# Designs tried in a protein design run: peptides against a protein of PDB entry 6B4J. Part 2

Target 1, 315 residues: chain A of PDB entry 6B4J
Amino acid sequence: DITMQWYQQLQDASMQCVLTFEGLTNSKDSQAKKIKMDLQKAATIPVSQISTIAGSKLKEIFDKIHSLLSGKPVQSGGRSVSVTLNPQGLDFVQYKLAEKFVKQGEEEVASHHEAAFPIAVVASGIWELHPRVGDLILAHLHKKCPYSVPFYPTFKEGMALEDYQRMLGYQVKDSKVEQQDNFLKRMSGMIRLYAAIIQLRWPYGNRQEIHPHGLNHGWRWLAQILNMEPLSDVTATLLFDFLEVCGNALMKQYQVQFWKMLILIKEDYFPRIEAITSSGQMGSFIRLKQFLEKCLQHKDIPVPKGFLTSSFWRS

## One batch from the design tools (peptide; made by RFdiffusion4, then SolubleMPNN)

Design b1_p8_3_s1 (from b1_p8_3, 4 letters changed)
Fold by OpenDDE base, seed 1:
Structure b1_p8_3_s1 (fold): chain B 315 residues (1-315), chain A 8 residues (1-8)
Amino acid sequence: as target 1 above (315 residues)
Amino acid sequence: MKKIPLEP
């Protein structure tokens, strides 16, 4: 399976990255520890500062991240920090930055769906300039949310139940599995972030270049999801999240072909979702159904709430 | 369900 090969390749690259900077992370030297912490803060704090408030602030954050990744010194915690402070500094920063973007999907976007767009446009712009960061974003995303690949992890003989639950994307703490609502909330945030990344371009870059991971991957994701058996609650939830964020962009890009796909979802895929949906899970399916039926009825998919407009970039 | 093509 080409998709699973791609998944594995990204995971392998991510693991190799971790091995590359293990000297920095495992160092007992006080100076190395200080550098590590400074680099970690420099990589992650700017991402946490991303907000929906002003385009000018977003540009400042982008420029700071790009400067750091370009080997330039940046101010962090009142100190000058550079990836050149350690030979493993760049790999470490790229990894931690990518991890932080996905974490913002998992946490911030999960709680505030509109936050997907400012985070995604920065991530997309950084990915365009730093492809390795993009690959690491995918690796982190795929590991935390296998449904973003998409694939459904399978239980293997001899596997511990907790390990299987973690493979599915559940958090397991003190031998207690995460509640389904919290799990779906986190998965939703990550899918929404992904759906935003694939459609957004940083407006201050070379827009003539092809998007490094564009809407063609959105089509592919939908096609792959629809070619698989649905999972109870998960499929309906994430399909809604994806279509709400990316549906308008996909409609504009693929037009009649995309409408045909939406009709297939309604006619062929909804019955399959409904067949596996319990009465307690019907809310997720109803939400998806109502959204899609409204889109088909109106022959329009709304621009998602929080979509960045020209006015945002002038602020 | 017929397989949906992975490319449009």
Scores: peptide ipSAE 0.510, ipTM 0.943, DockQ to the pose 0.820
Fold by OpenDDE base, seed 3:
Structure b1_p8_3_s1 (fold): chain B 315 residues (1-315), chain A 8 residues (1-8)
Amino acid sequence: as target 1 above (315 residues)
Amino acid sequence: MKKIPLEP
């Protein structure tokens, strides 16, 4: 399976990255520890400052991240910080930056869906200039949310139940598995962030270049989901999240072909979801069904709430 | 169900 090969390649690349900066992360030297902390803060704090407030502030954050990745010194925590402070500094920063973008998906976007767009446009712009950061974003995303690949992890013989739960994307703390509602909320945030990334371009970049991971991956994701058996509650939830965020963009890009796909979802895939949906899980399916039926009826998919307008970039 | 093409 080409998709599973791609998944594995990204995981392997991410693992190799971790091994590359192991010297920095495992150092007992006080100066190395200080550098590590400064680099980690420099990579992650700007991402946490991303907001829906002003385009000018978003540009400042982008420029700071790009400067850091370009080997330029940046101010962080009252100190001048550069990836050149350690030979493993760049790899470490790229990894931590990518990790932080995905974390904003599972935390910030999970709680505030509109936050997907400012985070995604920065991530997309950074990905365009720093493709390794993009690959690491995918690797982190796929590990935390296998449904973003998509695939459904299977229980293997001899596997511990907790390890299987972690593979499914559940958090397990003190031998307690995460509640289903919290799990789905985090998965939703990550899928929404992904759906935003694949459609957004940084407006101050070279717009003549092809998106490094564009809407063709959105089509592919949908096709793959539809070619799989649905998973109870998960498929209905994430399919809704994806279509709500990028359905308008996919409609504009693929037009009649996309409408044919939506009809197929309604006619062929909904019965399959319904067949595996318990009465207690029907809410997620109903939400998806109502959304899609409304889109088909109106022959339109609304622009998602929080989509960045020209007025945002002038603020 | 017919397999949906992975490319448009």
Scores: peptide ipSAE 0.511, ipTM 0.942, DockQ to the pose 0.850
Fold by OpenDDE base, seed 2:
Structure b1_p8_3_s1 (fold): chain B 315 residues (1-315), chain A 8 residues (1-8)
Amino acid sequence: as target 1 above (315 residues)
Amino acid sequence: MKKIPLEP
């Protein structure tokens, strides 16, 4: 399977990246520890500062991240920090930056759906200039949310239940599995972030270049989901999240072909979801159904709440 | 269900 090969290649690349900077992460040297902490802060703090407040602030954050990845010194925590301070500094920063973008999907977007757009536009712009960061974003995303690939992990003989739960994307702490509502909330945040990344371009870049991971991957994701058996509650939830965030963009890009796909979802896929949906899970399915039926009725998919407008970039 | 093409 080509998709599973791609998944594995990204995971292998991510693992190799970790091995590459293990000298920096495992060092007992005081100076190396200081450099590690400074680089980690320089990579992650700017991402945490991303907000919906002003386009000018977002540009400053982008410029800071790009400068760091370009080997230029940046100010972090009152110190001048550069990836050149250690031979493994660039690999470490790229990995931690990518990890932080996915973490913002998992945490910030999960709680505030509109936050997907400013995070995604920065991630997309950085990906365009630094392809390795994009690959690492995918690797982190796929590991935390296998539904973003998409695939459904299977239980193997001899596997511990906790390991299987982690493969499914659940957090397991002190032998306690995460509650289903919290799990779905985190998965929703990551899917929404992904759906935003594939449609957004950094407005101050070279717009003539092709998106490094564009809407063609959105079509592919939908097709793959629809070619799989639905999972109870999960499929209805994430399909809604994806369509709410990038449905308008997919409609504009693929027009009649996309409308045909939406009709197939309603006519052929909804009965399959409904057949596996319990009464307690019906809320997620109803939300998806109502959204899609409204779109089909109006022959339009609304622009998602939080979409960045021209006024945002002038602020 | 017919397999949906992975490309449009």
Scores: peptide ipSAE 0.507, ipTM 0.942, DockQ to the pose 0.820
Fold by OpenDDE base, seed 4:
Structure b1_p8_3_s1 (fold): chain B 315 residues (1-315), chain A 8 residues (1-8)
Amino acid sequence: as target 1 above (315 residues)
Amino acid sequence: MKKIPLEP
């Protein structure tokens, strides 16, 4: 399976990255520890500062992240910080930055769906300039949300239940599995972030270049999901999240072909979802169904709430 | 369900 091979390659690259900066992360030297912490803060704090408030502020954050990744010194916590402070500094920063973007999907976007767009446009712009960060974003995303690949992890004989739950993307702490609502909320946030990344381009970049991970991956994701058996509650939830965020963009890009796909979802895939959906889980399916039927009826998919307008960039 | 092509 080409998709699973791609998944594994990204995971292997991520693991190799961790091994590369292990000297920095495992160092007992006080100076190395200080550098590590400074680099970690420099990589993650700007991402946490991303907001929907002003385009000018978003540009400042982008410029700071790009400067850091370019080997330039940046101010962080009242100190000058550079990836050149340690030979493993760049790899460490790229990894931590990518991890933080995915974490913002998992936490911030999960709670505030509109936050997907400012986070995604920065992530996309950074990915364009720093492809390795993009690969690491995918690696982190795929590990936390296998549905973003997509694949549905299967229980293997002899597997511990907790390990299976973790493979599915559940958090397991102190032998307690995460509640389904919290799980779906986190998965939704990550899918929404991904759906935003694949359609957004940094407006101050070179527009002549192809998007490093564009809408063709959105089509591919949908096709893969639809070629799989649905998973109860999960598939309906994430399909809705994806279509709500990037359906308009996919419609604009693929026109009639995309409408044909939506018809197939309604006619062929909805019965399959419904067949595996219990009465108590029908809410997610109903939401998806209502959304898609409305889109088909109106022959339009709305621009998602929180989409960055020209007025945002002038602020 | 017919397999949907992975490319448009």
Scores: peptide ipSAE 0.505, ipTM 0.942, DockQ to the pose 0.816

Design b1_p8_3_s2 (from b1_p8_3, 4 letters changed)
Fold by OpenDDE base, seed 4:
Structure b1_p8_3_s2 (fold): chain B 315 residues (1-315), chain A 8 residues (1-8)
Amino acid sequence: as target 1 above (315 residues)
Amino acid sequence: MQKIPLEP
């Protein structure tokens, strides 16, 4: 399976990255620890500052992240910080930055769906300039949300239940599994972030270049999901999230072909979802169904709430 | 269900 091979390659690259900067992370030296913490803050704080408030502020954040990744000194916590402070500094920063982007999907976007767009446009722009960060974003995303690949992890004979739950993307703490609503909320946030990344380009970049991970991956994701058996509650939830965020963009890009796909979802895939959906889980399916039927009826998919307008960039 | 092409 090419998709699973891709998944594994990204995971292997991520693991190799961790091994590469292990000297920095495991150092007992006080100076190395200080550098590590400074680099970690420099990589993550700007991402946490991303907001929907002003395009000018977003540009400042982008420029700061790009400067850091380019080996330039940046101000963080009142100190000058550079990846050149340690030979493993760049790898560490790229990894932590990518991790933080995914974490913002998991936390911020999960709670505030509109936050997907400013986070995604920065992530996309950074990915364009720093491809390794993009690969690491995918690696982190895929590990936390296997549905973003997509694949549905299966229980293997002899597997511990907790390990299976973790593979599914559940958090397990103190032998307690995460509640389903919280799980779906986190998965939704990550899928929404991904759906935003694949359609957005940094407006101050070179527009002549191809998107490093564009809408063709959106088509591929949908095709893969539809080629799989649905998972109860999860598939309906995430399919809705994905279509709500990037359906308009996919419609504009693929036009008639995309409408054919939507018809197939309604006619062929909805019955499959419904067949595995219990009465108590029908809410997610109903939401998806209503959304898609409305789109088909109106022959239009709305621009998602929070989509960045020209007025945002002038602010 | 007929497999949907992975490319448009």
Scores: peptide ipSAE 0.490, ipTM 0.939, DockQ to the pose 0.809
Fold by OpenDDE base, seed 5:
Structure b1_p8_3_s2 (fold): chain B 315 residues (1-315), chain A 8 residues (1-8)
Amino acid sequence: as target 1 above (315 residues)
Amino acid sequence: MQKIPLEP
């Protein structure tokens, strides 16, 4: 399976990246530890500062991240920080930055769905300039949310239950598995972030270039999901999240072909979801069904709440 | 269900 090969290649690249900066991360030297912490803060704090408030602030954050990745010194925590402070600094920063973007999907977007758009547009713009960061974003995303690939992990003989739960994307702490509602909330945040990334471009970049991971991947994701057996509660939840965030963009891009896909979802896929949905899980399915039926009835998919407008970029 | 093409 080409998709699984791609998944594995990204995971391997991510693991290799970790190995390349192991000297920095495992150093007992006090100076190396300081550099590591400074680089980690420089990579992650700007991402945490992304907000829905002002386009000008978003540009400042983007410029700071890009400067850091370009080997320029940036101010962080009252210090001048550069990836040149250590030979492994760039790889470390790229990895931590990518990790932080995915973490914002997992945490911030999970709690505030509108936050997907400002985070995604920065991530997309950085990905365009720094393709390694994009690959690492995918690697982190796929590891935390296998449904973003998509695939549904299977239990293998001899596997520990906790390892299987982690493979499914659950957090397991002190032998306690995460509650289903919290799990789905985190998965939703990551899928929403992904759905935003594939449709957004940084407005101050070279718009003549092809999106590094564009809407064709959105079509592919939907096609792959629909070609798989649904997973109880998960498929209905994430399909809704995806369509709510990028359905409008996919409609505009693929027009009649996309409407045919939506009809297929209603006619062929909904019965399959319903067949595996318990009464206690019907809420997620009903939400998906109501959303899609409304879109089909009105022959329109609404622009998602939080979508960045021209007024945002002038603020 | 007929397999949906992975590309449009």
Scores: peptide ipSAE 0.497, ipTM 0.940, DockQ to the pose 0.848
Fold by OpenDDE base, seed 2:
Structure b1_p8_3_s2 (fold): chain B 315 residues (1-315), chain A 8 residues (1-8)
Amino acid sequence: as target 1 above (315 residues)
Amino acid sequence: MQKIPLEP
């Protein structure tokens, strides 16, 4: 399977990246530890500062991240920090930056759906200039949310239950598995972030270039989901999240072909979801159904709440 | 169900 090969290649690349900077991460030297911490802060703090407040602030954050990845010194925690301070500094920063973007999907977007757009536009812009960061974003995303690939992990003989739960994307702490509502909330945040990334371009870049991971991957994701058996509660939840965030963009891009896909979802896929949905899970399915039926009725998919407008970029 | 093409 080509998709699973791609998944594995990204995971292998991510693992190799970790091995590459292990000298920096495992060093007992005081100076190396200081450099590690400074680089980690320089990579992650700007991402945490991303907000919906002002386009000018977002540009400053982008410029800072890009400068760091370009080997230029940046100010972090009152110190001048550069990836050139250690031969493994660039690999470490790229990995930690990518990890932080996915973490913002998992945490910030999960709690505040509108946050997907400013995070995604920065991630997309950085990906365009630094392809390795994009690959690492995918690797982190796929590991935390296998549904973003998409695939459903299977239990193998001899596997510990906790390991299987982690493969499914659940957090397991002190032998306690995460509650289903919290799990779905985190998965939703990551899917929404992904759906935003594939449609957004950094407005101050070279717009003539092709998106490094564009809407064609959105079509592919939908097609793959629809070619799989639905998973109880998960499929209905994430399909809604995806369509709410990028449905308008997919409609504009693929027009009649996309509408045919939506009709197929309603006519052929909804009965399959409903057949596996318990009464307690019906809320997620109803939300998806109502959204899609409204879109089909109006022959329009609304622009998602939080979408960045021209006024945002002038602020 | 007929497989949906992975490309439009």
Scores: peptide ipSAE 0.488, ipTM 0.938, DockQ to the pose 0.812
Fold by OpenDDE base, seed 1:
Structure b1_p8_3_s2 (fold): chain B 315 residues (1-315), chain A 8 residues (1-8)
Amino acid sequence: as target 1 above (315 residues)
Amino acid sequence: MQKIPLEP
């Protein structure tokens, strides 16, 4: 399976990255520890500062992240920080930055769906300039949300239940599995972030270049999801999240072909979802159904709330 | 269900 090979390749690359900077992370030297913490803060704090408020602030954040990744010194915590402070600094920063983008998906976007767009446009722009960061974003995303690949992890003989639950994307703390609502909320945030990334381009870059991970991956994701058996609650939830965020963009890009796909979802896939949906899970399915039927009826998919407009970039 | 093509 090409998709699973791609998944594994990204996971392997991510693991190799961790091994590459293990000297920095495992160092007992006080100076190395200080550098590590400074680099970690420099990589992650700007991402946490991303907001929906002003395009000018977003540009400043982008420029700071790009400067850091380019080996330039940046101010962080009142100190000058550079990836050149340690030979493993760049790998570490790329990894932590990518991790933080995905974390903003599972936390910030999960709680505030509109936050997907400013985070995604920065991530997309950084990915364009720093492809390795993009690969690491995918690796982190796929590990936390296998449904973003998409694939459904299977229980293997001899596997601990907790390990299987973690593979599915659940958090397990003190031998207690995460509640389904919290799980789906986090998965939703990550899928929404992904759906935003694949459609957005940083407006101050070379727009003539091909998107490093564009809408063709959106089509592919949908096709793959639809070619698999649905999972109870999960499929309906994430399919809605994805279509709400990038449905308009996919419609504009693929037009009639995309409408045909939506019809197939309604006619062929909805019955399959409904067949596995319990009465307690019907809310997620109803939400998806109502959204898609409205889109088909109106022959339009709305621009998602929080979509960045020209006015945002002038602010 | 007929397989949906992975490319449009």
Scores: peptide ipSAE 0.494, ipTM 0.940, DockQ to the pose 0.820

Design b1_p8_3_s3 (from b1_p8_3, 4 letters changed)
Fold by OpenDDE base, seed 3:
Order: C-alpha cells, then sequence, then structure tokens
Structure b1_p8_3_s3 (fold): chain B 315 residues (1-315), chain A 8 residues (1-8)
C-alpha cells in the first residue's frame, strides 16, 4: 500500500532526525544543555505567540522563525540564539518546531478552532521555505493522529493494550487511558490544522510556486477515508472537522467532482456510519449529516469561521 | 461502495 509506505518513510525520516541530534539531546555538558534549552525556546516560543489579533504580528513571528532556520541569530529570552551554536542545532530546531506546530493543533486548535488558520498559514509558509520542516510536521501529525494519514491502527499479536491505545492516538498516563471526549477533541484540533495547512499560502512568498502539500492531498485524504470502513465516532467527527475547514476550498478547486463526492458521502457512506454508531455517539454523526445536507441544499460550503481575510493582513 | 479515485 503506497499510503502506508509513505507513512513509514516519514516515520523513518523523523526517527533518523532524532538520531542525528541525539548528541545534543543526551549531552551532560552544562553548555550543551544551555544551548539545547535556548534552541528549544527559540523554536517553540514564537509558535506559541501566534494569534488571530494582527497580521503584522504574525509576519514578525514568521520572520523570526525563518531567520532562525536560516542560521541567523535571533533574540530569545534576552539572549542571542543561533542554530550554529551546535552542529546538530538545525536538525534539533526543525524537529522541535514541527513538533510544536502539531502540538498547537492538539492543544490550541482543539480548544479554539479559529486558531487553525494563523497557525496553518505560518506552518505552510515555513514548509515552502524549509521542506524538511514540512516532512517533520507530517511525521509528528501522523504519529499523534493516524487518522490524518489516514489509517486505523490494528491490534497485533503480543502487543500490550497500552501500546495499542497509544498507537490509536490516546494518551496513557499512570496506566489510565484518556477519556474519549478529550481524545476526539485533540484529534479534531490536529485534523483542523491539517485541513487549514493544505489550503493556505503565506501571502508574502512566491505565489507562483506550487503548494508543497496542497489540496490534492485533501482530495486524497477524503477518498482514502471513504474507501475504508468507518470507525465508530472517530470517522464522523473528523470528517466533519475536515469538511468544515477545507470544504469551501475543495469546492472551489474541484467543483463538480467535489459535489459528486459529497453526494456519495450522503448516499453511500452515511448509512455505513450510522450502522456502527451507538445512540450515545449519534451527536457526532448528526452534526456531520446536518452540515453536509445543508451544503448540498444550498449548493454552497461556507467559508470557515476564522479564515484570514485581507483586513487581517492590513492590521 | 465503488472505490473513489485517489486523484481527482
Amino acid sequence: as target 1 above (315 residues)
Amino acid sequence: MPKIPLEP
């Protein structure tokens, strides 16, 4: 399966990246530890500062991240920090930056759906200039949310239950598995972030270039989901999240072909979801159904709330 | 359900 091969290749690349900066990570030297912490802060703090407030502030954050990745010194925590402070500094920063973007999907977007757009546009712009960061974003995303690939992890013979739960994307702490509502909330945030990334371009870049991971991957994701058996509660939740965020963009891009896909979802896929949905999980399915039926009725998919407008970039 | 093409 080509998709599973792609998944594995990204995981292998991510693992190899970790191995390359292991010297920095495992160093007991006080100076190396200081450098590591400074680099980690320089990579992650700007991402945490991303907000929906002003386009000018977003540009400053982007420029700071790009400068750091370009080997230029940046101010962080009152210090001048550069990836050149250690031979493994660039690999470490790229990895931690990518991890932080996915974490913002998992945490910030999960709680505030509108935050997907400013985070995604920065991530997309950085990906365009630094392809390795993009691959690492995918690797982190796929590991935390296998449904973003998409695939449904299966229990294998000899596997511990906790390991299987982690493979499914659940957090397991002190032998306690995460509650289903919290799990779905985190998965939703990551899918929404992904759906935003594939449609957004940094407005100050070279717009003539092809998106490094564009809407064709959105079509592919939908097709793959629909070619699989639905998973209880998960499929309905994430399909809604995806369509709410990027349905408008997919409609504009693929037009009649996309409408045919939506009809197929309603006619052929909804019965399959409903058949596996318990009464307690019906809320997720109803939300998806109502959204899609409204879109089909109006022959329009609304622009998602929080979508960045020209006025945002002038602020 | 017919297999949906992975490319538009």
Scores: peptide ipSAE 0.469, ipTM 0.935, DockQ to the pose 0.846
Fold by OpenDDE base, seed 4:
Structure b1_p8_3_s3 (fold): chain B 315 residues (1-315), chain A 8 residues (1-8)
Amino acid sequence: as target 1 above (315 residues)
Amino acid sequence: MPKIPLEP
């Protein structure tokens, strides 16, 4: 399976990255610890500052992240910080930055869906300039949300239940598994972030270049999901999230071909989802169904709420 | 369900 091979390659690259900077992370030296913390803050704080408020502020954040990744000193916590402070600094920062982007999907976007767009446009722009960050974003995303690959992890003989739950993307703390609603909320946030990334380009970059991970991956994701058996509640939830965020963009890009796909979802895939959906889970399916039927009826998919307009970039 | 192509 080419998709699973790709998944594994990204995970391996991520693991190798961790090994590369283990000297920095495991150091007992006081100076190394200080550098680590400064670099971690420099990588993560700007991402946490991303908001829907002003395009000018978003540009400042982008420029700061790009400067850091480019080996330039940046101000963080009242200090000048540079990846050149340690030989492993760049690898560490790239990893932590990518991790933070995914975490914002998991937390911020999960709670505020409109936050997907400003986070995603920064992530996309950084990915364009720093491909390794993009690969690490995918690695973190895939590990936390296997449905973003997509694949549905299966229980294997001899596997511990907790390990299986973690593979599915559940958080397990103190032998307690995460509640289903919280799980789905986190998965939704990550899928929405991904759906935003694949369609957005940083407006101040070289737009003549092809998107490093563009809408073709959106088509591929949908095709892969539809070629799989649906998973109860999960598939309906995430399919809705994905279509709500990037359906308009996919429609514009692939036009008639995309409409054919939507018809197939309605005619062939909905019955399969419904067949595995319990009465208590019907809410997710109904939401998906209503959304898709409305789109087909109106022959239009709305621009998602929170989509960045020209007015945002002038603010 | 027919297999959907992974590329458009």
Scores: peptide ipSAE 0.462, ipTM 0.934, DockQ to the pose 0.862
Fold by OpenDDE base, seed 1:
Structure b1_p8_3_s3 (fold): chain B 315 residues (1-315), chain A 8 residues (1-8)
Amino acid sequence: as target 1 above (315 residues)
Amino acid sequence: MPKIPLEP
C-alpha cells in the first residue's frame, strides 16, 4: 500500500529528526538548555498567537516564523534567538514548530473550529517555503490522528491494550482511556486543520507554485476513507468535519466528479455507516447525513464558517 | 461499493 509506505516514511523521517537533535534535547549543559528553551519558545509562541482577529497580525507571525526558519535572529522572550545558536537548532525548531501546528489542531481548533483557517494558512505558507516542516506536520498529524492518513490501526499480537488505544489516537492517563467525546473532539480538530491546510495558500507567497499538499490530497483522503470499512462514530464524525471545512473547495476544484463522489457517499456509504452505528451514536451520523443531503438538495456546499475573506487580510 | 479512484 503506497499510502502506508508514505505514512511509514514520514514517521521514520520524524524519528530520525528527533535523533538528530537529541544532543540538544538531552544536554545537561546550562547554555545548551537555555538555547533549547529559547528555540522551543521561539518556535511555538508565534503559533499560539495566531488568531482570527487581524490579517496584519497574522502576517507578522508568519514573517517571524519564516525568519526563524531562515536562520535570522528573532526576538523571543526579550532575547535574540537564532537557530544558528546550535548545530541542531534548525532541526529542533522545525520539529517543534510542526508539533505545535498539530497541537493547535488538537486543542484550539477542537474547541474553536473557525481557528482552523488562520492556523492552516500560516502552516501552508510555511510549508511552501520549508517543505521539511510540512513533512513533519504530516508526521505529527498522522501519529496523533491515524484517520488523517487515513488508516485504522489494528491490534497486533502481544500488544498491550493501552498501546493499541494510543495508536488509535486515544490519550491514556493512569491506565484510563479518554472519553469518546473528548477523543472525537481532538480528532475533529486535527482533521479540520488538515482540511483547511490542503485548500489554503499564503496570499503573500508565489502563487505560481503548486500547493505542496493541495486538494488532490483531499480527494485522495475521501477516496481512501470510502474504500475502507467505516468505524463506528469515528468515520461519520470525521467525514462531516472534513466535508464541512473543505467540501466547498473540493466542489469548486472537481465539480461534477466531486458531486458523483457525494452521491456515492449518500447511496453506498451511508448504509454502511448506519449498519454499524448504535442508537447512542446516531447523532454523528445524522449530522453527516443532514449536511450531505442539504448539499445535494441545494447543489451547493457552503463556504465554511471562519473562512478568511479579503476583509480579514485588509485588517 | 465500487472502489473509488484515489485520483480524480
Scores: peptide ipSAE 0.467, ipTM 0.935, DockQ to the pose 0.871
Fold by OpenDDE base, seed 2:
Structure b1_p8_3_s3 (fold): chain B 315 residues (1-315), chain A 8 residues (1-8)
Amino acid sequence: as target 1 above (315 residues)
Amino acid sequence: MPKIPLEP
């Protein structure tokens, strides 16, 4: 289908990007190795420094990332670093930056849900100025979390079990598959990051421009999920994560149409989830059910915890 | 369940 074709195109573009900078990554030259490491640090360290503490600090991080992507020298590890130091430098930095944003979803956001918002607003702002970074974010995100597309990978004849588990988003190390709770935690972090990206705009950019990957993709994601059979525990978990993060924004954008969708989730989709949910997995379903029923009862979806306010940007 | 449109 068109969604799978689009997904494959993203993966192909990401793979081609890796091939374009293989000279830099595979070089045995000492200077090339130094440049690679400096560029990798310059691309990834600023992202790791993103925090919920102060808007001024977040602006400094954004400006540093944007400067690097614009071919300007930046300070990293006490050195002046520029993508112009190597012909493959820009492609490498864009790839590593995008990879790091998604990594913050599966690690930082997974453990601290409120971290989704400052990470997402930087990612959105960078995406607006550097669309290739956005495409690479989607490529990394969708590969690590196929449920963010959404699609459910299928086992094919002759496939190794470990490869199938990796396609599903599980980490497999030393022939040991990741525990279900850790898997769901990482998937939740990536879904929450995605849900934050599609609604946030960098406040110091040209906000009159259309969001490069906006709330229309949020509607599409929900519609696609609801048009698919639910997966045990996964669907209830990620649907809750998505609605908790971007439900308020979708409500404001689509109003009555969105409320109709929520009613359909309650009336038509909940019975389908419940039918496949074991007693041990009821916690995820109950959490989703309670959240949605509360929203319907109050005719309101709360602003998510950690949402960036005007006071944050004045700090 | 009826197919939900991918656009609002």
Scores: peptide ipSAE 0.449, ipTM 0.932, DockQ to the pose 0.821

